# Peptides against a protein of PDB entry 5YCA, part 69

Target 1, 132 residues: chain A of PDB entry 5YCA
Amino acid sequence: RSLPAERNPLYKDDTLDHTPLIPKCRAQVIEFPDGPATFVRLKCTNPESKVPHFLMRMAKDSSISATSMFRSAFPKATQEEEDLEMRWIRDNLNPIEDKRVAGLWVPPADALALAKDYSMTPFINALLEASS

## One batch from the design tools (peptide; made by RFdiffusion4, then SolubleMPNN)

Design b2_p15_4_s1 (from b2_p15_4, 9 letters changed)
Fold by OpenDDE base, seed 2:
Structure b2_p15_4_s1 (fold): chain B 132 residues (1-132), chain A 15 residues (1-15)
Amino acid sequence: as target 1 above (132 residues)
Amino acid sequence: SAAAQAVFDRLMTED
């Protein structure tokens, strides 16, 4: 696969300590037709563009939105590049397509594998460790 | 679905 050339400068250092990010995560309950579900979100602001993106975890099964990761990591990616990556994820990882919320959601181990590829390991570690 | 996309968009934006 070929990832987009330009990456969010927020993720320039994949080796940073993740612990300061943990308290920045926030839980949010969303009501669905079949009942409520809790999501944990981490606001990630591009230091150059000042555009925020939220990384997202389903509290119950710890699934992480790969779509949110990709869009945060690659702010100038084309739709074709995103489609290519999502296809790669489907073929190589273990994503779930939840009917309640769009995008591909991957288990923690897969999320961390993607995080390494996208250089956002501290952020995903924090998101996974945050309380809900 | 449109509803599922709306939820995703909601989660991607400020409260």
Scores: peptide ipSAE 0.751, ipTM 0.957, DockQ to the pose 0.899
Fold by OpenDDE base, seed 1:
Structure b2_p15_4_s1 (fold): chain B 132 residues (1-132), chain A 15 residues (1-15)
Amino acid sequence: as target 1 above (132 residues)
Amino acid sequence: SAAAQAVFDRLMTED
């Protein structure tokens, strides 16, 4: 697969300590027809463009939105590039397509694999460790 | 679905 050339400068260093990010995570309850669900979110602001993206985790099963990861990591990616990556995820990882929330959601291990590829390991570690 | 997309968009941009 081919990832987009330009990456969010927020993720320039994949080896940073994640612990300072943990308290920055916030839980949000969303009401669905079948009942409420809690999502843990981490606001990630591109230091150059100042455009924020939220990384998101389903609190209950710790599934993480691969779509949110990709869009945060590659803010200038084309739709074609995103589609290609999402297809790769479908073919190589274990994503879930939840009827309630759009995008591909992946289990923690897959999220960490993607995080390594996208150079955002500290942020995903923090998101996974945050309480809900 | 449109509803599912709306939830995603909310999670991506709103507190």
Scores: peptide ipSAE 0.750, ipTM 0.957, DockQ to the pose 0.955
Fold by OpenDDE base, seed 5:
Structure b2_p15_4_s1 (fold): chain B 132 residues (1-132), chain A 15 residues (1-15)
Amino acid sequence: as target 1 above (132 residues)
Amino acid sequence: SAAAQAVFDRLMTED
């Protein structure tokens, strides 16, 4: 697969300590027809453009939004580039499509594999370790 | 669905 050429400069160093990011995560309850569900979110601001994106985790099963990861890592990507990556994820990982929230959601191990590819390991580790 | 997309968009931008 071919990932987009330009990556968010926030993710320039994949080896940084993730622990300072843990307290920056926030839990949010969303009401659905079948009841409430909690999501843990981490605000990630591009240091150059100052545009924020939120990384997302379902609190109950720790599924991570691969869509949110991709859009944060590659803010200038085309829809075609995103579609190509999402197809790769479907073919090579174990994503789910939740009826309640759009996008592809992946289990923690898959999220960390993607994080390595996108240079986001500290941010995904923090998101997974944060309380809900 | 449109409803599912709206929730995703909210989680992406709303604090």
Scores: peptide ipSAE 0.748, ipTM 0.957, DockQ to the pose 0.944
Fold by OpenDDE base, seed 3:
Structure b2_p15_4_s1 (fold): chain B 132 residues (1-132), chain A 15 residues (1-15)
Amino acid sequence: as target 1 above (132 residues)
Amino acid sequence: SAAAQAVFDRLMTED
């Protein structure tokens, strides 16, 4: 597959220590018709554009939003490029589509595989390790 | 759904 040409400079080094990012994660409770659910979020700000994106985890089963990862990693990607990557994820990984929250959500192992591809491993490790 | 998209969008923005 072909990923977008320009990557968020925040993710220039995939090998950095993730532990300083853990306390930056925040839990948020959202009310749904069938009850509340907790999400853990990590604010990721592009150091050049200063535009923030939030990486997101469902607290209960640790599913990570692949959509949020892609949009953070590739801020100048077209909708077509995103659609192509989401199709690749559907075909090659184990995503779920939750009726309550849009986008593709993937289990931790898949999230880490994507993180390697997007050069954002420290951020996903922190998001997975943070408490809810 | 529109409701599901709204939740995603809320999670993508600051409080």
Scores: peptide ipSAE 0.751, ipTM 0.957, DockQ to the pose 0.876

Design b2_p15_4_s2 (from b2_p15_4, 10 letters changed)
Fold by OpenDDE base, seed 5:
Structure b2_p15_4_s2 (fold): chain B 132 residues (1-132), chain A 15 residues (1-15)
Amino acid sequence: as target 1 above (132 residues)
Amino acid sequence: SAEAQAVFERLETED
């Protein structure tokens, strides 16, 4: 597959220690018709543009939003490029479409596979290890 | 749904 050409400079080094990022994660409870659900979020700010995006994990099953990962990693991506990647994820990984929250959500192993592709490994490891 | 989209947008951008 083809990923967008320009990547968020925040992710220039995939080998960084993830542990300093763990305390930066924050849990948030969202009320839904069928009850509350907790999400863990990590604020990721592009050091050049200063535009922030939050990476997000469903606390209960550790599913991570692939949509948020893609948008954070590729700030100049078109909707067509995003659609292409989401289609690839549907065809090659094990995403879940939750009726409560939009986007594609992937299990931890798939999230780490995407993290390697997007050079986001420290951030996804931190998100997965953070308390909820 | 519009509601699901709004929740995602909130989680993605709201500090």
Scores: peptide ipSAE 0.714, ipTM 0.953, DockQ to the pose 0.923
Fold by OpenDDE base, seed 2:
Structure b2_p15_4_s2 (fold): chain B 132 residues (1-132), chain A 15 residues (1-15)
Amino acid sequence: as target 1 above (132 residues)
Amino acid sequence: SAEAQAVFERLETED
């Protein structure tokens, strides 16, 4: 697969300690027709463009939005590039499509695999360890 | 669904 050429400079160093990011995560309860669900979110702001995106975890099963990861990591990606990556994820990982929230959601192990590819390991580690 | 997309967009960008 071919990942987009330009990556969010926020993710320039994949080796940073993730623990300072943990308290920056925030839990949010969303009401759905079948009941409430909690999402843990981490605000990730591109230091150059100042455009924020939130990484997001379903609190209950720790599924991480691969879509949010990709969009945060590759701010100038085309829709075609995103579609290609999402197809790769479908073919190579174990994504879940939740009817309540759009995008591809992946289990923690898959999220960490993607995080390595996208150079955002500290952020995903923090998101996974944050309380809900 | 449109609703599911709207929820995602909020989660992705809204403070």
Scores: peptide ipSAE 0.717, ipTM 0.953, DockQ to the pose 0.927
Fold by OpenDDE base, seed 4:
Structure b2_p15_4_s2 (fold): chain B 132 residues (1-132), chain A 15 residues (1-15)
Amino acid sequence: as target 1 above (132 residues)
Amino acid sequence: SAEAQAVFERLETED
């Protein structure tokens, strides 16, 4: 696969300690027709563009939005590049498509695999360890 | 769905 050339400078160092990011996460309850669901979110702001994106986890099963990871990591990616990566994820990982919330959602192990590829490991570790 | 997309966009961007 071919990942976009430019990556969010927020993710310049994949080896940072993740623990300071844990208290930055926030839980949010969303009401759906079939009942409430809790999401844990981590605000990630591109230090150059100042554009924020939230990484997000479903509290119940710890699924992580691969879509949000990609969009945060690659701020100048085209739709075609995103589609290509999402197809790769479908073919190589274990994503779930939830009818309540759009995008591809992946289990923790898959999220950490993507995090390594996107240089986001500290952020995903924090998101997974945060309370809900 | 449009609703599912709207929920995602809120979660992705809403502070």
Scores: peptide ipSAE 0.717, ipTM 0.953, DockQ to the pose 0.927
Fold by OpenDDE base, seed 3:
Structure b2_p15_4_s2 (fold): chain B 132 residues (1-132), chain A 15 residues (1-15)
Amino acid sequence: as target 1 above (132 residues)
Amino acid sequence: SAEAQAVFERLETED
């Protein structure tokens, strides 16, 4: 696979301590037809463009949105580049597609593998450790 | 679905 050339400068250093990010995560309850579900979210703002994206975790099973990770990491990626990466994830990892919320959702181990590829390990560690 | 996409978009961007 070929990842986009330009990465969000927020993720320039993959070795930073993740613990200061934990209290920045926030839980949000969303009502669905079959009942409520809680999501844990972490606001990630590109320091140059000032455009924010939220990384997100399903509280119940700790699934993380690979789609949100990709869009945050590669803000100038084309739809074609995103589609290519999502196909790679389907072929190589263990994603699910939840009928309630769009995008590909991956289990914690897969999320950490993607985080290494996208240079955003501290942010995913914090998201996984945050309370709901 | 359109509803599922709308939920994702809110979660991705809404502060």
Scores: peptide ipSAE 0.717, ipTM 0.953, DockQ to the pose 0.926

Design b2_p15_4_s3 (from b2_p15_4, 10 letters changed)
Fold by OpenDDE base, seed 5:
Structure b2_p15_4_s3 (fold): chain B 132 residues (1-132), chain A 15 residues (1-15)
Amino acid sequence: as target 1 above (132 residues)
Amino acid sequence: SAAAQAVFERLETED
């Protein structure tokens, strides 16, 4: 598949130590009709543009938002490029669509596969290891 | 749904 041409310079080095990122994650409780759910978020700021994006994990099953990953990795991507990647994910990985929160969510193994493709492995490792 | 979209938007923005 083809990914967008320009990638967030935050992800220029996929070999970074992820451990300093763990304490930067924050848990957030959201109330839903069927009860509360906890999400873990990691603020990722583009070092050149200074525009932040939040990566996000469902605390209970560790599902990661592929939508948030894509938007952080490729901040200049078009909606069409995003739609094409989300279709690829549906066809090749094991995403879920939760009725409570929008976007495509993928299990940890799939998130790490995407992280390799997007060069953001340290950030996804940190998000997965953070406490909730 | 609109409600689900609003939750996602809340999660992807600064508090």
Scores: peptide ipSAE 0.699, ipTM 0.948, DockQ to the pose 0.885
Fold by OpenDDE base, seed 3:
Structure b2_p15_4_s3 (fold): chain B 132 residues (1-132), chain A 15 residues (1-15)
Amino acid sequence: as target 1 above (132 residues)
Amino acid sequence: SAAAQAVFERLETED
């Protein structure tokens, strides 16, 4: 597969220590018809454009939104490029589709595999380690 | 669904 050419400069170094990011994560409870669910979120601001995106984890099963990862990593990607990557994820990883929240959600191991591809490993490690 | 999309958009961009 091919990924978009331009990546968010926030992710220029995949080897950075993730621990300073852990306390920056925040839990948010959302009420659904079948009950409340907690999401852990990490605000990621592009240092050049100053546009923020939130990475997000379902607290209960630690699923990570692959959609949010892609949009944060590739801020200038087209919808077609996103659709192609999401199809690749469906074909090669183990995503789930939750009826309550849109996008593709992947288990921790798959999230870390994507994080390596997108050069955002410290951010995903922090998101996974944060308490809810 | 439209509702599921709205929840995702809130989680993705709103603080």
Scores: peptide ipSAE 0.688, ipTM 0.944, DockQ to the pose 0.930
Fold by OpenDDE base, seed 1:
Structure b2_p15_4_s3 (fold): chain B 132 residues (1-132), chain A 15 residues (1-15)
Amino acid sequence: as target 1 above (132 residues)
Amino acid sequence: SAAAQAVFERLETED
């Protein structure tokens, strides 16, 4: 597969210690027709553009939004590039599509695999370790 | 759905 050429400079170093990011995560409860669900979110601001994106985890099963990861990692990606990557994820990983929240959600192991590809490992580690 | 998209957008961008 081909990933977009330009990556968010926030993710320039995949080897950084993730522990300082853990306390930056925040839990948020959202009410759905079927009941409330908690999401853990990590604000990721592009240091150049100053545009923020939140990485997000479903607290209950630790599913991570692959869509949010991709959009944060590749801020200049085209919709076609995103669609291509999401298709790759569907074909190669174990995503779920939740009726309540859009995008592809992947289990922790898949999230970490994507994190390696996107150079986001510290951020995903922190998101997974944060309390809800 | 539109509702599901709205939730995602909120989670993705709203502080």
Scores: peptide ipSAE 0.700, ipTM 0.949, DockQ to the pose 0.926
Fold by OpenDDE base, seed 4:
Structure b2_p15_4_s3 (fold): chain B 132 residues (1-132), chain A 15 residues (1-15)
Amino acid sequence: as target 1 above (132 residues)
Amino acid sequence: SAAAQAVFERLETED
């Protein structure tokens, strides 16, 4: 597969300690017709453009939004590039499509595999370890 | 669905 050429400079170093990011995560409860669900979010701001994106985890099963990861990692990606990557994820990983929330959601192991590809391992580790 | 899309957009933006 081909990932977009330009990556968010926030993710220039995949080897940084993730622990300082853990307390920056925030839980948010959303009410659905079948009951409430908690999401853990981490605000990730592009240091050059100053545009923020939120990485997000379903608290209950620790599923991570691959869509949010891609959009944060590749801020100049085209829709075609995103569609191509999401298709790759469907074909090679184990995503779920939740009826309540759009995008592709992947289990923790898959999220960490993507994080390595996108150079955002510290951020995904922090998101996974944060309390809800 | 439109509702599911709206929830995602809420989660990826500031409150």
Scores: peptide ipSAE 0.697, ipTM 0.948, DockQ to the pose 0.887

Design b2_p15_4_s4 (from b2_p15_4, 9 letters changed)
Fold by OpenDDE base, seed 4:
Structure b2_p15_4_s4 (fold): chain B 132 residues (1-132), chain A 15 residues (1-15)
Amino acid sequence: as target 1 above (132 residues)
Amino acid sequence: SQLAQEVFERLETED
């Protein structure tokens, strides 16, 4: 598959130690009609544009938002490029769709596979290891 | 749904 040409310079090094990022994660409870759910979030700011995105994990089953990963990694991607990648994820990984929160959510192993492709492994490891 | 999209957008961008 083809990924967008321009990647967020925050993710220039996929080999960084992830442990310093763990305490930067924050948990929050969101109230839904069918009850509360906890999300763990990590703020990721593009060092050039200064635009932030939050990577996000469902605390209960550790599902990670692939949509948020893509948008953070490729901030100049077109909607068509995003749609193509999301279709690839549906065809090749094991995503779930949650009626409460939009986007594609993937299990930890799939998230780490995507993280390698997007050069953001330290950030996803930190998000997965953070407490809720 | 619109609500699900709104929740995602908040989680994605709001401090």
Scores: peptide ipSAE 0.660, ipTM 0.939, DockQ to the pose 0.939
Fold by OpenDDE base, seed 5:
Order: structure tokens, then sequence, then C-alpha cells
Structure b2_p15_4_s4 (fold): chain B 132 residues (1-132), chain A 15 residues (1-15)
């Protein structure tokens, strides 16, 4: 597969210690018809454009939004590029489709695989370790 | 669904 050419400069160094990011995560409860669900979110601001994106985890099963990861990592990506990557994820990983929240969600191991591809490892590690 | 999309958008953008 081919990922977009330009990546968010926030993710220029995939080797940084993730622990300082853990306390930056925030949990929130969302009410759904079938009951409440907790999400953990991490605000990630592009240092050049100053545009923020939130990475997000379902607290219960630790599923991570691959959609949010992609959009944060590749701020100039086209819809076609996103669709291509989401299709790749469907074909090669183990995504979960939750009727309550849109986008593709992947289990922790898949999220970390994507994080390596997107150079987001510290951020995903922090998101996974944060309390809920 | 529309509701599911709205939830995602809120999680993705709301500070």
Amino acid sequence: as target 1 above (132 residues)
Amino acid sequence: SQLAQEVFERLETED
C-alpha cells in the first residue's frame, strides 16, 4: 500500500518516551441507547498548522480508532487515500465496526502496528496505558 | 448511521 506523502510533523520521532503523554489523556463517558461507554482521548496538535486531532480508545476493549489515527497522521490526505487505507486495514488487520461510533476501530496489537507505520508509537502507547 | 457519525465527530474534534 501507499501512504500519503506528507505526515504530521508531530510524529517526526517515533522513539520518544510515551510516559509524559499518559497524563494528557482524558476519559469521558458517552451515553448510548444500550448503556454508557467510556472513551479515552488524547489531543494531538500539529505543531505547524496548529490544527488539533483527538486520538481515541474504547476503554472497555481498548479498541483504537484507526480513522482518527490516519487523519491525525496525514492531515493533507485525500478521501481516496483514506478509503484506500481503510480498505487495506479491513483486508489485512482485524477491525471492529461498532454501530454506536463511526470509523474503523482496531484492537491494541493492530493499533500498534498502524502506529509503527504512521510513526505514532508513543502516542498510541500512552493512549493504551491511560486510565479510564 | 447519522448518530454514530455525530458521536465520532464529537470525539474527534470536541475539546
Scores: peptide ipSAE 0.658, ipTM 0.939, DockQ to the pose 0.925
Fold by OpenDDE base, seed 2:
Order: sequence, then C-alpha cells, then structure tokens
Structure b2_p15_4_s4 (fold): chain B 132 residues (1-132), chain A 15 residues (1-15)
Amino acid sequence: as target 1 above (132 residues)
Amino acid sequence: SQLAQEVFERLETED
C-alpha cells in the first residue's frame, strides 16, 4: 500500500524510549447511552505546525484509534489517502467500528503494527501502558 | 452517527 509522502516530524525516530510518554497520557470518561467508557489519550503536537492530535485508547479493551494515528502521522494526507488506508486496515487487520465513537479502532497488536508503519511505536506503547 | 463523530472529534482534539 501507499502511505502519504509527508509524515509528522514528531515521529522521526521510531526507536525512542516510550516510558517518558506514559505519564503524559490522560484518562477521560465519556458518558454514553449505555453507560460510561474510559478513554486514555495522549496529546501529540506536530513540532513544526504546532497542530495537536490526541491518540486514543479505549481503556477496557485497549483498542486504539487507527484513524487518529493516521491523521497524526500524516497531517497533509488527503481524504482519499485516509480512505485508502482505512480500507487497507479493514482488509488486513482486525478493526472494530464502535457505534459510540467514530473511526476504526484496532486491537493492541494491530495498533503496534500500524505504529511501526507510521513510525509511532513509542507513542503507541506509552498509550497502551498508561493507566486508566 | 453524528454523535459518534462528535465524540471522536472531542477525543481527537479537545484538551
């Protein structure tokens, strides 16, 4: 598959220690019709554009938003590029589409696979290890 | 749904 040409410079090094990012994660409870759900979020700011995105994990099952990963990693991606990647994820990974929250959510192993592709491994590791 | 989209947007961008 083809990923967008320009990647968020925040993710220039996929090999960095993730542990300093763990305390930067924050839990947030969202109230839904069927009850509350906790999300763990990590604010990721593009060091050049200063545009932030939050990476997000559903606390209960540790699913990660692939949509947010993609948007953070590829800030100049077109909608077509995003759609193409999301289709690839549907076809090749094990995403869920939660009725409560939009986007594709993938289990931890899939998230880490994507993280490798997007050069986001430290950030996803931190997000997965953070408390809720 | 619209609500699901709004929740996602909040989670994605809101401090």
Scores: peptide ipSAE 0.655, ipTM 0.937, DockQ to the pose 0.928
Fold by OpenDDE base, seed 3:
Structure b2_p15_4_s4 (fold): chain B 132 residues (1-132), chain A 15 residues (1-15)
Amino acid sequence: as target 1 above (132 residues)
Amino acid sequence: SQLAQEVFERLETED
């Protein structure tokens, strides 16, 4: 597959220690018609553009939003490029679609595979290890 | 759904 050419400079080094990122994660409870659900979020700010995006995990089953990962990693990606990657994820990984929250959500192992491709490994490790 | 999209957008960008 072909990923976008320009990547968020925040992710220039995939080998950094993830430990300092763990305490920066925050839990948030959202009320839905069928009850509350907790999400763990990590604020990721592009050091060049100063635009922030949050990576997010469902606390209950540790699913990670692949959509948010892609949008954070590739700030100049087109909708067509995103659609292409989401199709690849559907065809090659094990995503789920939750009726309560939009986007594709993937299990931890798949999230780490994507993190390697997007050079986001420290950030996804921190998100997965943070408490809810 | 419209509501599901709004929830995602809040989670992605809102402090």
Scores: peptide ipSAE 0.656, ipTM 0.938, DockQ to the pose 0.934

Design b2_p15_5_s1 (from b2_p15_5, 5 letters changed)
Fold by OpenDDE base, seed 4:
Structure b2_p15_5_s1 (fold): chain B 132 residues (1-132), chain A 15 residues (1-15)
Amino acid sequence: as target 1 above (132 residues)
Amino acid sequence: SPALEEAQRKLFEED
């Protein structure tokens, strides 16, 4: 597969210590029609454009939003580029189905594989280790 | 569903 050429400069170094990011994560209980669910979110702001995106984890099973990872990592990606990557994820990883949430969500191991591809490993490690 | 849409807004956007 081919990923978009331009990446969010926030993710210039994939080797940074993730532990300082853990306290920046926030747990949030969201009321859905069929009941409440807890999510952990990490606000990630592009230092050039100042546009924020939230990286997100379901607290219960630690599933991570792959769609939000992609959108944060590749701020100038086209919809076509996103669609191609999401199809690749469906074909090669193990996304879950959850009618409550939009986009593709993947288990922790898959999220870390994507994080390596997108150069955002510290952020995903922090998100996974944060309390809920 | 308006309730579902509102829940999703809270998840993907800032308050």
Scores: peptide ipSAE 0.319, ipTM 0.852, DockQ to the pose 0.882
Fold by OpenDDE base, seed 3:
Structure b2_p15_5_s1 (fold): chain B 132 residues (1-132), chain A 15 residues (1-15)
Amino acid sequence: as target 1 above (132 residues)
Amino acid sequence: SPALEEAQRKLFEED
């Protein structure tokens, strides 16, 4: 598959130590119509554009928002590029369905696979290790 | 659902 050409400069180095990012994560209980659910979020700000995106994990099963990963990693991606990647994820990984949340969510192992592809490994490791 | 919409807002945006 082909990924967008330009990547968020925040993710220029995939080999950085993730541990300093762990305390930057925040757990949040969100009340949905069918009950509360806890999420862990990590604010990731593009150092060039100053636009933030939140990387997100469901606390219960550690599912990660692949859509949010993609949008953070590729700030200039077209909708077509996103659709193509999401389709690839559906065809090749193990996304879950949850009517409470938008976008495509994947289990931890898949998230780490995507993180490698998107050069986001430290951020996803931190998100997965953060307390909820 | 307005309740769901509000929950979505809280999840994807800053407080």
Scores: peptide ipSAE 0.313, ipTM 0.852, DockQ to the pose 0.904
Fold by OpenDDE base, seed 1:
Structure b2_p15_5_s1 (fold): chain B 132 residues (1-132), chain A 15 residues (1-15)
Amino acid sequence: as target 1 above (132 residues)
Amino acid sequence: SPALEEAQRKLFEED
């Protein structure tokens, strides 16, 4: 597969220590029609555009939003590029369907695989280690 | 549903 050419400069270094990011994560209880669910979110602001995206983990099973990872990593991606990547994820990883939330959500191991591809490893490690 | 959409908004957007 091919990923978009331009990546969020926030993710210029995939090897940084993730631990300083852990306290930046925030747990949030979301009230859905069928009951509450806790998420852990990490606000990631593009240092050039100043546009934020939230990286998100379901607290219960540690599923990570792959869609939000992609959108944060590739701010100039076309819808076609996103659709192509989401299809790739469906075909090659193990996404979880949850009617409560939009986009594709993947288990931790898959999230870390994507993080490597998107140069987001410190951020996903922090998100996974943060308390809920 | 509107309730679901609102919940999703809280998750994906700023507070």
Scores: peptide ipSAE 0.319, ipTM 0.852, DockQ to the pose 0.888
Fold by OpenDDE base, seed 5:
Structure b2_p15_5_s1 (fold): chain B 132 residues (1-132), chain A 15 residues (1-15)
Amino acid sequence: as target 1 above (132 residues)
Amino acid sequence: SPALEEAQRKLFEED
């Protein structure tokens, strides 16, 4: 597959220590029609454009939003590029089904595989280790 | 569902 050419400069170094990011994560309980669910979110701001995106984890099963990872990593990606990547994820990884949430969500191992591809491993490690 | 849409908004937007 081909990923977008330009990447968020926030993710220029995939080898940074993730532990300073852990306290930046925030747990949030959201009320859905069928009951509450807890999410952990990490606000990631592009240092050049100043545009923020939230990386997100479902607390219960540690599923990570692949869609939000992609949008944060590739700020100039087209909708077509996103659609192609999401199809690749469906075909090659193990996305979960949850009608409560939009986008594609993947288990921790898949999220870390994507994080390596997108150069955002420290951020996903922090998100996975944060308390809920 | 309006209730579901509101929950979605809270998840994907700030605050």
Scores: peptide ipSAE 0.312, ipTM 0.851, DockQ to the pose 0.906

